# Peptides against a protein of PDB entry 4GXB, part 227

Target 1, 277 residues: chain A of PDB entry 4GXB
Amino acid sequence: VPTEEVSLEVLLSNGQKVLVNVLTSDQTEDVLEAVAAKLDLPDDLIGYFSLFLVREKEDGAFSFVRKLQEFELPYVSVTSLRSQEYKIVLRKSYWDSAYDDDVMENRVGLNLLYAQTVSDIERGWILVTKEQHRQLKSLQEKVSKKEFLRLAQTLRHYGYLRFDACVADFPEKDCPVVVSAGNSELSLQLRLPGQQLREGSFRVTRMRCWRVTSSVPLPSGSTSSPGRGRGEVRLELAFEYLMSKDRLQWVTITSPQAIMMSICLQSMVDELMVKKS

## One batch from the design tools (peptide; made by RFdiffusion4, then SolubleMPNN)

Design b2_p30_8_s2 (from b2_p30_8, 17 letters changed)
Fold by OpenDDE base, seed 5:
Structure b2_p30_8_s2 (fold): chain B 277 residues (1-277), chain A 30 residues (1-30)
Amino acid sequence: as target 1 above (277 residues)
Amino acid sequence: PFLTEENYLRLQKANQEALEEWLKLEEEIQ
């Protein structure tokens, strides 16, 4: 792609558009810095956020595809997909809510966290009771952003990233599940017909390893349409989990977001390693 | 129990390789 100055749209979690002028050859960090500058986010807070490639659903929700890597060119990465459904989103990229304290000290950081949290609640990523919802709405009406966040930090799945409904082989084969990543775990929520919601918690510290595999289903029909559409690749995330003492079991999640799940796992492990050192 | 430097480096490498392979695949599907 020739190096040209372009206007790139980056979305916040709430769908707010941030337009930045960048070069097509600008790497992820360059674009992130441009977004930060546009928002008046201090340089020392840039590292708490990342750019993500997402697919915007019909309802306006974001399906996270992957985190943009350092070597990527965000403009090229998003435009090469040749679909208006794909967007670049700015989101916080840490897991420990303790880091919110650093970000909240700045007005812009506070606003970003607030917007993200409101969106996550509205999308059902953060789980709230009726009473909690009432309290949150009251704080939102008062525009008490700090108090709103403090309350939100106590809520179930605060800081989690929720994935689209997918399939896992746990607890049984071909179980429909909703996976969420956060707090150094993968949460697998399962609702079987006529049963209560069940949640399996898989802590990353008990994962011996994980891997992502891709497979292309053999086209059943003779029409070798050469254009293998992106939708035909089956992605799986498999992790080996310590279920009990000396008992390892593989769990496999089949999801188009398997790459994003693995990125989340790695990111959670990275953060834990930083804390351990 | 598996949060060791050795495991961490192994996982990091494996994930990086998987991501790179995926990115190549995405380019081929376009």
Scores: peptide ipSAE 0.324, ipTM 0.855, DockQ to the pose 0.692
Fold by OpenDDE base, seed 2:
Structure b2_p30_8_s2 (fold): chain B 277 residues (1-277), chain A 30 residues (1-30)
Amino acid sequence: as target 1 above (277 residues)
Amino acid sequence: PFLTEENYLRLQKANQEALEEWLKLEEEIQ
């Protein structure tokens, strides 16, 4: 792609649009810096955020596809998909809520976290009781962003990324689940007919390994449409988990977001390693 | 129990390989 100046739209978690003028040849960090500059986010806080490729759903919700890699050209990455449903989103890229303290010290950082948190609650990524919702609403009405965040930090699945409904082989084969990543775990929520909501927690520290596999279903005889639609690729995330003492078991999640799940796992492990060191 | 340097490096490599494979696949689907 020829190097040209272009206007690139980057969305915040709440759908707010940030327009930046960049070169088509600008890499992910260059674009991130441009977004930060546009928002007046200080340089020392840039590292707490990343750019993500997402698919915008009809309801405006974001299905995270992957984190944009350092070598990528965000303009090219998003436009090459040839679909307006794909967007670039700015989101915080750390897991430990302790890092919120650093970000919240700055007005812009505070606003970003607040907007993200409000959105995550509205989308049901953060789980709230009726009473908690009332309290949050009150704080939102008062525009008490710091207090709002402090309360939100105590909520279930704060800081989690929620994935689209998918299928896992745990606890049973072909079990419908909602996966969320956060707090150094994958949370698998399932609701079987007539049963209460159940949650399986898989801590990354108990994962020996994981892998992502892709398969293309063999065209069943009839619709030989040559165009491998993106919908035809089956992605699976499999991880080997220490279920109990000396008992490893493979768990497999079938999801179009398997890559993003893997990225989350790696990111959580990265952060834990930094803390360990 | 698996958060060791050795395991970390292995996981990092596996993740990178998977991502690279996926990126290639994305290019083929486009």
Scores: peptide ipSAE 0.314, ipTM 0.850, DockQ to the pose 0.692
Fold by OpenDDE base, seed 3:
Structure b2_p30_8_s2 (fold): chain B 277 residues (1-277), chain A 30 residues (1-30)
Amino acid sequence: as target 1 above (277 residues)
Amino acid sequence: PFLTEENYLRLQKANQEALEEWLKLEEEIQ
């Protein structure tokens, strides 16, 4: 691709558009720096954020496809998909809420975390009770961003990334689940017929390994799950989990977001290793 | 129990390879 100056749109979690002028040859870090400069985010806070490739749904929600890698060219990565539904989103890329303290010290960082948190609550990624919702709304009306975040940090699934509804083989085969990644775990939420909402928590420290597999469904009409367009690649994330002492079990999640799930797992492990060191 | 350097390196390598393979696949589908 010839090196040209282009305008690239990067979205915040709330859908706010940030337009940056970059080169088509600019790598992910170059684009991230351009976005940071546009937002007046300090250089020392850039590392707390990443660029993500997402698919914008009809309702405006984002389905995260993957984190843009260091070697990628964001302009090329998004435009090559030849669909306007694909966007680049800026989001925080750490898991431990303790790092919020560093980011919140800066006005721009605070605003970014606030906007993200508001959006995550509105989208149901962060789980809130009625009373908590009332308190959050009150703080939002007062524009008390720090207090809002402090309250939000105590909420269930704060800092989690919620995936689209998918299928897992746990606890039963072909079980519909909603997967969320955060706090060094995968949370699998499911509602079986006649049962209450259940959550399976899978800590990354108890995962011996994981893998992503891709398969192309054969055109034979019988195995097409009703919602998958003909010719779409089927992705699965499988992880081997220590269920109990000396008992390993494979859990498989079938999801178009399997790549993103694996990226989240690796990212959580990376962060834990940094802390251990 | 699996947060060891050995396991970490193995996982990192596996995920990197999987991602690279996926990116190649994306290029082929386009």
Scores: peptide ipSAE 0.319, ipTM 0.853, DockQ to the pose 0.611
Fold by OpenDDE base, seed 1:
Structure b2_p30_8_s2 (fold): chain B 277 residues (1-277), chain A 30 residues (1-30)
Amino acid sequence: as target 1 above (277 residues)
Amino acid sequence: PFLTEENYLRLQKANQEALEEWLKLEEEIQ
């Protein structure tokens, strides 16, 4: 792609649009810096956020595809998909809520966290009781952003990334599950017919390894064209988990978001390693 | 129990390779 100046749209978690003028040749960090500048986010807070490639669903919710890598050209990455449903989203990229304290010290950082948290609650990514919801709404009406965040930080799945409904082989084969990543774990929630909601918690510290596999079905006899369709790629995330002492078991999640799940796992491990050092 | 330097490096490498393969595949299917 020739180097040209272009207008690039970057969305916040709540769908707010940020337009930045960048070069088609600008890498992820360059675009991130441009977004930060547009928002008046200080340079020292840029590292707490990342750019993500997402697919916007019909209801306006985001299905996270992957984190944009450092070597990528965001303009090219998003436009090459040739679909308006793909967007670039700015979101916080750390897991430990303790880092919120650093971000909240700045007005812009506070606003970003607030907008993201409100959106996550509205989307059901953060789990709230009726009473908690009432309290949050009261704080939102008062526009008490700091107090809102402090309450939100205590809520179940605060800071988690929720994935689209998918399938896992745990606890049984072909179980419909909702996966969420956060707090150094993968949470698998399932509701089987006639049963209560069940949740499996898989801590990353108990994962010996994980892998992502992709497969393309062989062309059926009806399709003579060697062309691969995007909808034909099957992605799976498998991890080997220490269920109990000396008992390892593989768990496999079949999801188009397997890559993003893997990125989350690595990111959580990275953060834990930093804390351990 | 698996948060060791050795395991970390192994996991990091594996995930990086998987991501690179996916990106190549993504380019091919476009």
Scores: peptide ipSAE 0.313, ipTM 0.849, DockQ to the pose 0.696

Design b2_p30_8_s3 (from b2_p30_8, 14 letters changed)
Fold by OpenDDE base, seed 1:
Structure b2_p30_8_s3 (fold): chain B 277 residues (1-277), chain A 30 residues (1-30)
Amino acid sequence: as target 1 above (277 residues)
Amino acid sequence: PFLTEENYLENRRRHEEAVRRYLELLEEVQ
């Protein structure tokens, strides 16, 4: 792609549009810096956020495809898909809520966290009781962003990224599940016929390894997943988990978001390693 | 129990390679 100046749209979690002028040759960090400058986010807080490629669903919800890699050209990455449903989104990219304290000290950082948290609650990524919902609404009406975040930080699945419904081979083959990543775990929620909602927690510290496989199924092949279009890449995330003492078991998740799941795993592990050192 | 330096580096390498392969594959099919 020839190097030229272009207008690039970047969305916040709440759908707010940020227009930035960048070069087609600008890498992810360059675009991130441009977005930060447009928002008046200070340089020392840029590292707490990342750009993500997402697919916007009809209801406005975001299906996270991947974090844009450092070597990617965001303009090219999004436009090459030739579909208006794909967007670039700015979101926080750390897991430990303790880092919220650093971000919240700045007005722009506070606003970003607030907008993201409101969106995550509205989308059901953060789980709330009726009473908690009442309290959150009260704080939202008062526009008490700091207090809102403090309450939100105590809620179940705060800081998690929720994925679209997909399929896993746990606890049984072809089990429909909803995966969420956060707090150094993958949470698998499932409801088997006639059963209550169940949750499986897979702590990253108990994962020996994980693998992502990508393949292009043949259109006429019997192995093509239902609902997958011709030429779509099939993705699976498999991880080997220590279920009990000396008992390792593989769990495989089939999802178009498997790459994003792997990115989350690596990011959570990275953060844990930093804390451990 | 698997947050060792050796296991960490191996998983990171595997992850990075998988992402790279995925992106390369996307370029081929689109």
Scores: peptide ipSAE 0.621, ipTM 0.948, DockQ to the pose 0.682
Fold by OpenDDE base, seed 4:
Structure b2_p30_8_s3 (fold): chain B 277 residues (1-277), chain A 30 residues (1-30)
Amino acid sequence: as target 1 above (277 residues)
Amino acid sequence: PFLTEENYLENRRRHEEAVRRYLELLEEVQ
């Protein structure tokens, strides 16, 4: 791709548009820096955020496809898909809520976290009771962003990414599940016929390994599998989990977001390793 | 129990390779 100056749209979690002028040859970090500059985010806070490729759903929700890798060219990555459904989103890229303290000290950082958190609650990524919702709305009406975030930090699945409904082979084959990643775990929520909602928690520290498999199914004739987004690539995430002492079991998740799930796993493990050192 | 340096490095390598292969595959399909 020839190097040209282009206007690139980057969205915040709430759908706010940030337009930046970048080169087509700018890598992910270059674009991130341009976005930060446009927002007046201080340089020392840039590292708390990342750019993500997402697919915008009909309801305006974002299906996270992947974090843009360091070597990627964001303009090329998004435009090559030739679909207006794909967007670049700025989001915080750490898991420990303790890092919120650093970000919240700055007005721009505070606003970014606030907007993201409001959006995550509205989208049901952060789970709230009726009473908690009332309290949050009250704080939102008062525009008490710090207090809002402090309350939000106590909520179930604060800081999690929620994935689209997919399929796992746990606890049994072909189980519909909703996966969420956060707090050093994958949370699998499922409801089997005639049963109550169940949650399986898979802590990353108990994962011996994980693998992502990507394959292109051969065009067999008629069966358009309904749930596959336009990507002809089938993705599966498999991880080997320590269920009990000396008992390892493979769990496999079939999802178009398997790459994103792997990115989350690696990111969570990275953060844990930093804390361990 | 698996947060060891050796296991960490191996998982990281595998992850990075998987992402790379995926991106390469996308380029071929698109």
Scores: peptide ipSAE 0.624, ipTM 0.949, DockQ to the pose 0.665
Fold by OpenDDE base, seed 2:
Structure b2_p30_8_s3 (fold): chain B 277 residues (1-277), chain A 30 residues (1-30)
Amino acid sequence: as target 1 above (277 residues)
Amino acid sequence: PFLTEENYLENRRRHEEAVRRYLELLEEVQ
């Protein structure tokens, strides 16, 4: 693509639009810096955020496809898909809520975390009880952003990414599951016939390894599931998990978000390694 | 138990390669 100046739209988690003028040849970090400048986010807080490629669903929710890689050209990455459903989203890219303290010290950072958290609750990524919802609503009405975040930090799945419903071979073959990544784990939620909702927690510290497989399936006359992107690429995430002492078992998740799941795993492991050093 | 430097580096390498292969595959099918 020839180098030219273009207007690029970047969304916040709540759908707020940030328009930036960039070059088509600008890499991910260049675009991120432009977005930060537009928002008046200080330079020392840029590293707490990343740009993500997402597919916007009919209800306005975002299906995270991948974090934009350092070598990518965000304008090219999003426009090459030739679909207006794909968007670039700014989101925090750390897991430990302790880092919220650094971000919250700045007005812009506080606003970004608040908007993201409100959106995550509204989308059901963060799980709330009736009483917690009442408390959050009260704080939102008072526009007490700091207190809102402090309460939110105590909630189930705070800081998690929730993925679209997909299929796993755990606990049984072809089991429908909802995967969420956060708190150094993959949480698999499932309901077997006649059973209550169950959750399987897979801590990254108990994963020996993981693999992502990309393949182009042969044209099968089977109708693709409604709402799943017309992606011609099949993705699977497989990880080898320590189920018990000296017992490793492979778990395989079939999902168009398998790359994003792998990115989450690597990011969580990266953060743990930093803490360990 | 698997957060060793060796295992970390191997997993990171595999992840980065998988992402690269995926992106290359996307370019081929687009």
Scores: peptide ipSAE 0.623, ipTM 0.949, DockQ to the pose 0.648
Fold by OpenDDE base, seed 5:
Structure b2_p30_8_s3 (fold): chain B 277 residues (1-277), chain A 30 residues (1-30)
Amino acid sequence: as target 1 above (277 residues)
Amino acid sequence: PFLTEENYLENRRRHEEAVRRYLELLEEVQ
């Protein structure tokens, strides 16, 4: 793509549009800096956020496809998909809520965290009781952003990224599951017929390794599963988990978001390694 | 128990390679 100045739209978690003028050849960090400048986010807080490629669903929810890599050109990455469903989203890119304290000290940072948290609650990524919801709404009405965040930080799945419903081979083959990543774990939620909601927690510290495989399904003439568009890449995330003492077991998740899951795993592990150092 | 430097580096390498392969594959099918 020839180097040209273009207007690029970047969304916040709440769907707010940020328009930035960038070059088509600008890499992810260049675009991130442009967005930060547009928002008046200070330079020392830029590292707490990242740009993500997402698919906007009909209900306005975001399906996270991947974090834009350092070598990517965001304008090219999003436009090459030739679909208006794909967007670039700014979101916080750390897991430990302790880092919220640093971000919240700045007005812009506070606003970004607040908007993200409100959105995550509205989308059901953060789980709330009726009473908690009432308290949150009251704080939202008062525009008490700091107090809102402090309460939100105590909620179940605060800081988690929720994925679209997918399939896993655990606890049974072809089991429909909802995966969420956060707090150094993958949470697998599932409901088997006639059973209550079950949750499996897979801590990253108990994962020996993980792998993502990409494959292009051959157009097999017969099984046109209606939902597989022509040319979709099949993705699987497999991880080897320490289930019990000296017992390793592979768990495989089949999902279009397997790359994003891997990015989350790596990011969580990165953060843990920094804390050990 | 698996947060060792050796295991960390190996997992990172595999992750980065997987992302690269995925992006390359996307370019081929687009």
Scores: peptide ipSAE 0.623, ipTM 0.949, DockQ to the pose 0.678

Design b2_p30_8_s4 (from b2_p30_8, 17 letters changed)
Fold by OpenDDE base, seed 4:
Structure b2_p30_8_s4 (fold): chain B 277 residues (1-277), chain A 30 residues (1-30)
Amino acid sequence: as target 1 above (277 residues)
Amino acid sequence: PFLTEENYKKLKERNEKALEEWKKLEKEIQ
């Protein structure tokens, strides 16, 4: 692609648009720096954020495709998909809420975290009770962003990324699940008909390994369900988990977001390794 | 229990491989 100056739209979690002028040849970090400059985010806080490729759903929810890698060209990555549904989103890229303290010290950082947190609550990524919701609304009305965040940090799945509904082979074959990644775990939530919501927590520290596999389903001759095009690649994330002492079991998640899940796992492990060093 | 330096290196290598395979798949879908 020839090097040209272009206008690139980057969204915040709340859907706010940030327009930046970049080169088509600018890598992810270059674009991130341009976004930071546009927002007046200090240079020392840039590392707490990343750019994500997402697909915007009809309801305005974001489905994460991947974290843009350092070698990627964000303009090319988003435009090559030839669909307006794909967006670039700025989000915090750390898992430990302790890092919020560093970001919240700056007005711009505080605003970014606040906007993200409000959006994550509205999208149901952060789980709230009725009472907690009332408290959050009160703080929002007072525009007490710091207090809002402090309360939010105590909420279930704060800092998690929620994925689209998919299928897992745990606890049984072909279980419908909602996967969320955060706090050094994958949370698998399932609700079977007539049953209470169940959650399986899989800590990354108990994963011996994981892998992403791709397969092309063989054209099964008969049931041409018209809408599933013959060529959809099936992605699976499989991880080997220490269920109990000396008992390893493979868990497999079938999801178009398997790659993004794998990126999250690696990112969580990376952060844990940094903390141990 | 598995978060050792040795295991971390292996996990990282596997993840990098997975990302490379993904890139190939994306090019095929494009």
Scores: peptide ipSAE 0.187, ipTM 0.757, DockQ to the pose 0.593
Fold by OpenDDE base, seed 3:
Structure b2_p30_8_s4 (fold): chain B 277 residues (1-277), chain A 30 residues (1-30)
Amino acid sequence: as target 1 above (277 residues)
Amino acid sequence: PFLTEENYKKLKERNEKALEEWKKLEKEIQ
């Protein structure tokens, strides 16, 4: 693609649009720096955020495709998909809520975390009780952003990414699940017929390995997985998990977001390694 | 139990190789 100056739209979690002038040849970090400059985010806080490629669903929810990699050209990555549903979103890219303290010290950082957290609650990514919801709304009405975040940090699945409903082979074959990544784990939520909501927690420290595989379903007369058209690439994330002492078991998640899930796993491991050093 | 320096290095090497292949494909599209 020829190098040209273009206007690129980057969304915040709340749907606020940030327009930046960049080159088509600008890599992810260059675009991120441009967004930071536009927002007046200081340079020392840029590393706490990343750009994500997402698909905006009909209900306005974001389906994460991937975190944009350092070698990617964000303009090309989003425009090559030839659909207005695809967007670039700025979001925090760390997992430990302790890093919120660094970001919250800056007005712009505080606003970004606040907007993200409000959106995550509204989207149901962060789980709240009725009483907690009331308290959060009260703080929101008072525009007490710091207090809002402090309360939010105590909530279930704070800082998690929630994926679209998909299928796993755990605890049974072809189980419908909702996967969330956060707190150094994958959370698999499932509701079997006639049963209560169950959650399986898979800590990354107990994963021996993981892999993403892609396959093209053959036109076999077998039951098409619900929601996928014929001929679409099937993505799977498989990880080998230490279920108990000396007992390893493979768990496989079938999802178009398998790549994003693997990126999350690597990111969580990277952060843990930084803390361990 | 698997978060060791050795395992991390192996994982990183595997991921770096995969990323290089991805990078090559992206350059062909660009």
Scores: peptide ipSAE 0.201, ipTM 0.791, DockQ to the pose 0.359
Fold by OpenDDE base, seed 5:
Structure b2_p30_8_s4 (fold): chain B 277 residues (1-277), chain A 30 residues (1-30)
Amino acid sequence: as target 1 above (277 residues)
Amino acid sequence: PFLTEENYKKLKERNEKALEEWKKLEKEIQ
């Protein structure tokens, strides 16, 4: 791609648009710095955020494709997909809520966390009771961002990324699940007909390893599930998990977001290793 | 129990190799 100056749109979690002038050849960090400058985010807080490639759904929700890597050119990454549904989103990129304290000390950081948290609640990524929702709404009406975040930090799945519905081989083969990543775990939520919501928690510390695989489904003659377009690559995330003492079991998630899930796993492990050092 | 320096290094090395392959693919688009 020729090196040219372009206007790039980056979204916040709440859909706010940030327009930055960058070069087509600018790498992820260059674009991130441009976004930070546009928002007046201090340089020392830039590292708490990342750029994500997402697909905007019809309902306005974001489906995470991947975190943009250091070697990527954000302009090229998003435009090469040749679809307006793909967006670049700025989001916090750490897992431990303790780091919120550092970010919240700055007005811009506080606003970013607040906007993200509000959006995550609205999207149902953070789970709230009716009473909690009432309390959050009251704080939102008072524009008490710090208090709002403090309450939100106590909520179930605060700081998690929620993925699109997919399939896992746990607890049974071909189980429909909703996967969420956060707090150094993968949460697999299963709702079977007539049953209560079941959640499986898989802590990354109990994962011996994981891998992403891609396969092309053989044209099976009979079961054309209507939604599988001809030639769609099947992505799977498999991890080997310590279920009990001396018992390892592979768990496999079939999802188009398997790559993003693996990025989350690595990121969670990286953060834990930093804390141990 | 598996979050050891040794295991972390192995995971990181594997990830780095995958990223290098990804980088090659991205360069074809650039």
Scores: peptide ipSAE 0.209, ipTM 0.799, DockQ to the pose 0.374; fails the geometry check
Fold by OpenDDE base, seed 2:
Structure b2_p30_8_s4 (fold): chain B 277 residues (1-277), chain A 30 residues (1-30)
Amino acid sequence: as target 1 above (277 residues)
Amino acid sequence: PFLTEENYKKLKERNEKALEEWKKLEKEIQ
């Protein structure tokens, strides 16, 4: 791709647009720095955020494709897909809420966390009770961003990424699940007909290993789910989990977001290693 | 129980190899 100066749109979690002038040859870090500069985010806080490639749904929700890697060219990565539904999003890139304290010390950082948290609640990524929702709304009306975040930090799935509905072989074969990643775990939420919502928690510390595989489904005549176009690559995330003492079991998630899930797993492990060190 | 320095090193090496392959693919698109 020829090196040219371009205007690149980067979205915040709430859909706010940040326009930056970059080169087509600028790598992910260069673009991230440009976004930070545009937002007046201090250099020492840049490392708490990352750029993500997402697909914008009809309802404005984001489906995460992947975290943009250091070697990627964000302009090329988004434009090569030749679809306006793909966007670049700025989001916090740590899991431990303790790091919120560092980010919240700065006005811009505070605003970014607040906007992200509001959006995550609105999207149902953070789970709230009726009473909690009332409290959050009151704090939002008062524009008490710090207090809002402190309350939000106590909520179920705070800091989690929620994935699109997919299929797992746990607890049974072909179970419809909603996967969320956060707090050093994968949460698998299952709602079977006539049953209450069940959640399986898979801590990364109990995963011996994981892998992503791709396969082309054989044209089996009957179960062409109408939405899977002929020839879509099936992605799977499989992890070997310590279910009990000396009992390892493979769990397989079938999802187009399997790559993103694996990135989350690695990121959670990396953060835990930093804390251990 | 699996988060040891040794296991992390092995995991990191495996991931780095995968990233290198990905990097090659991205360079072909660039």
Scores: peptide ipSAE 0.208, ipTM 0.800, DockQ to the pose 0.360

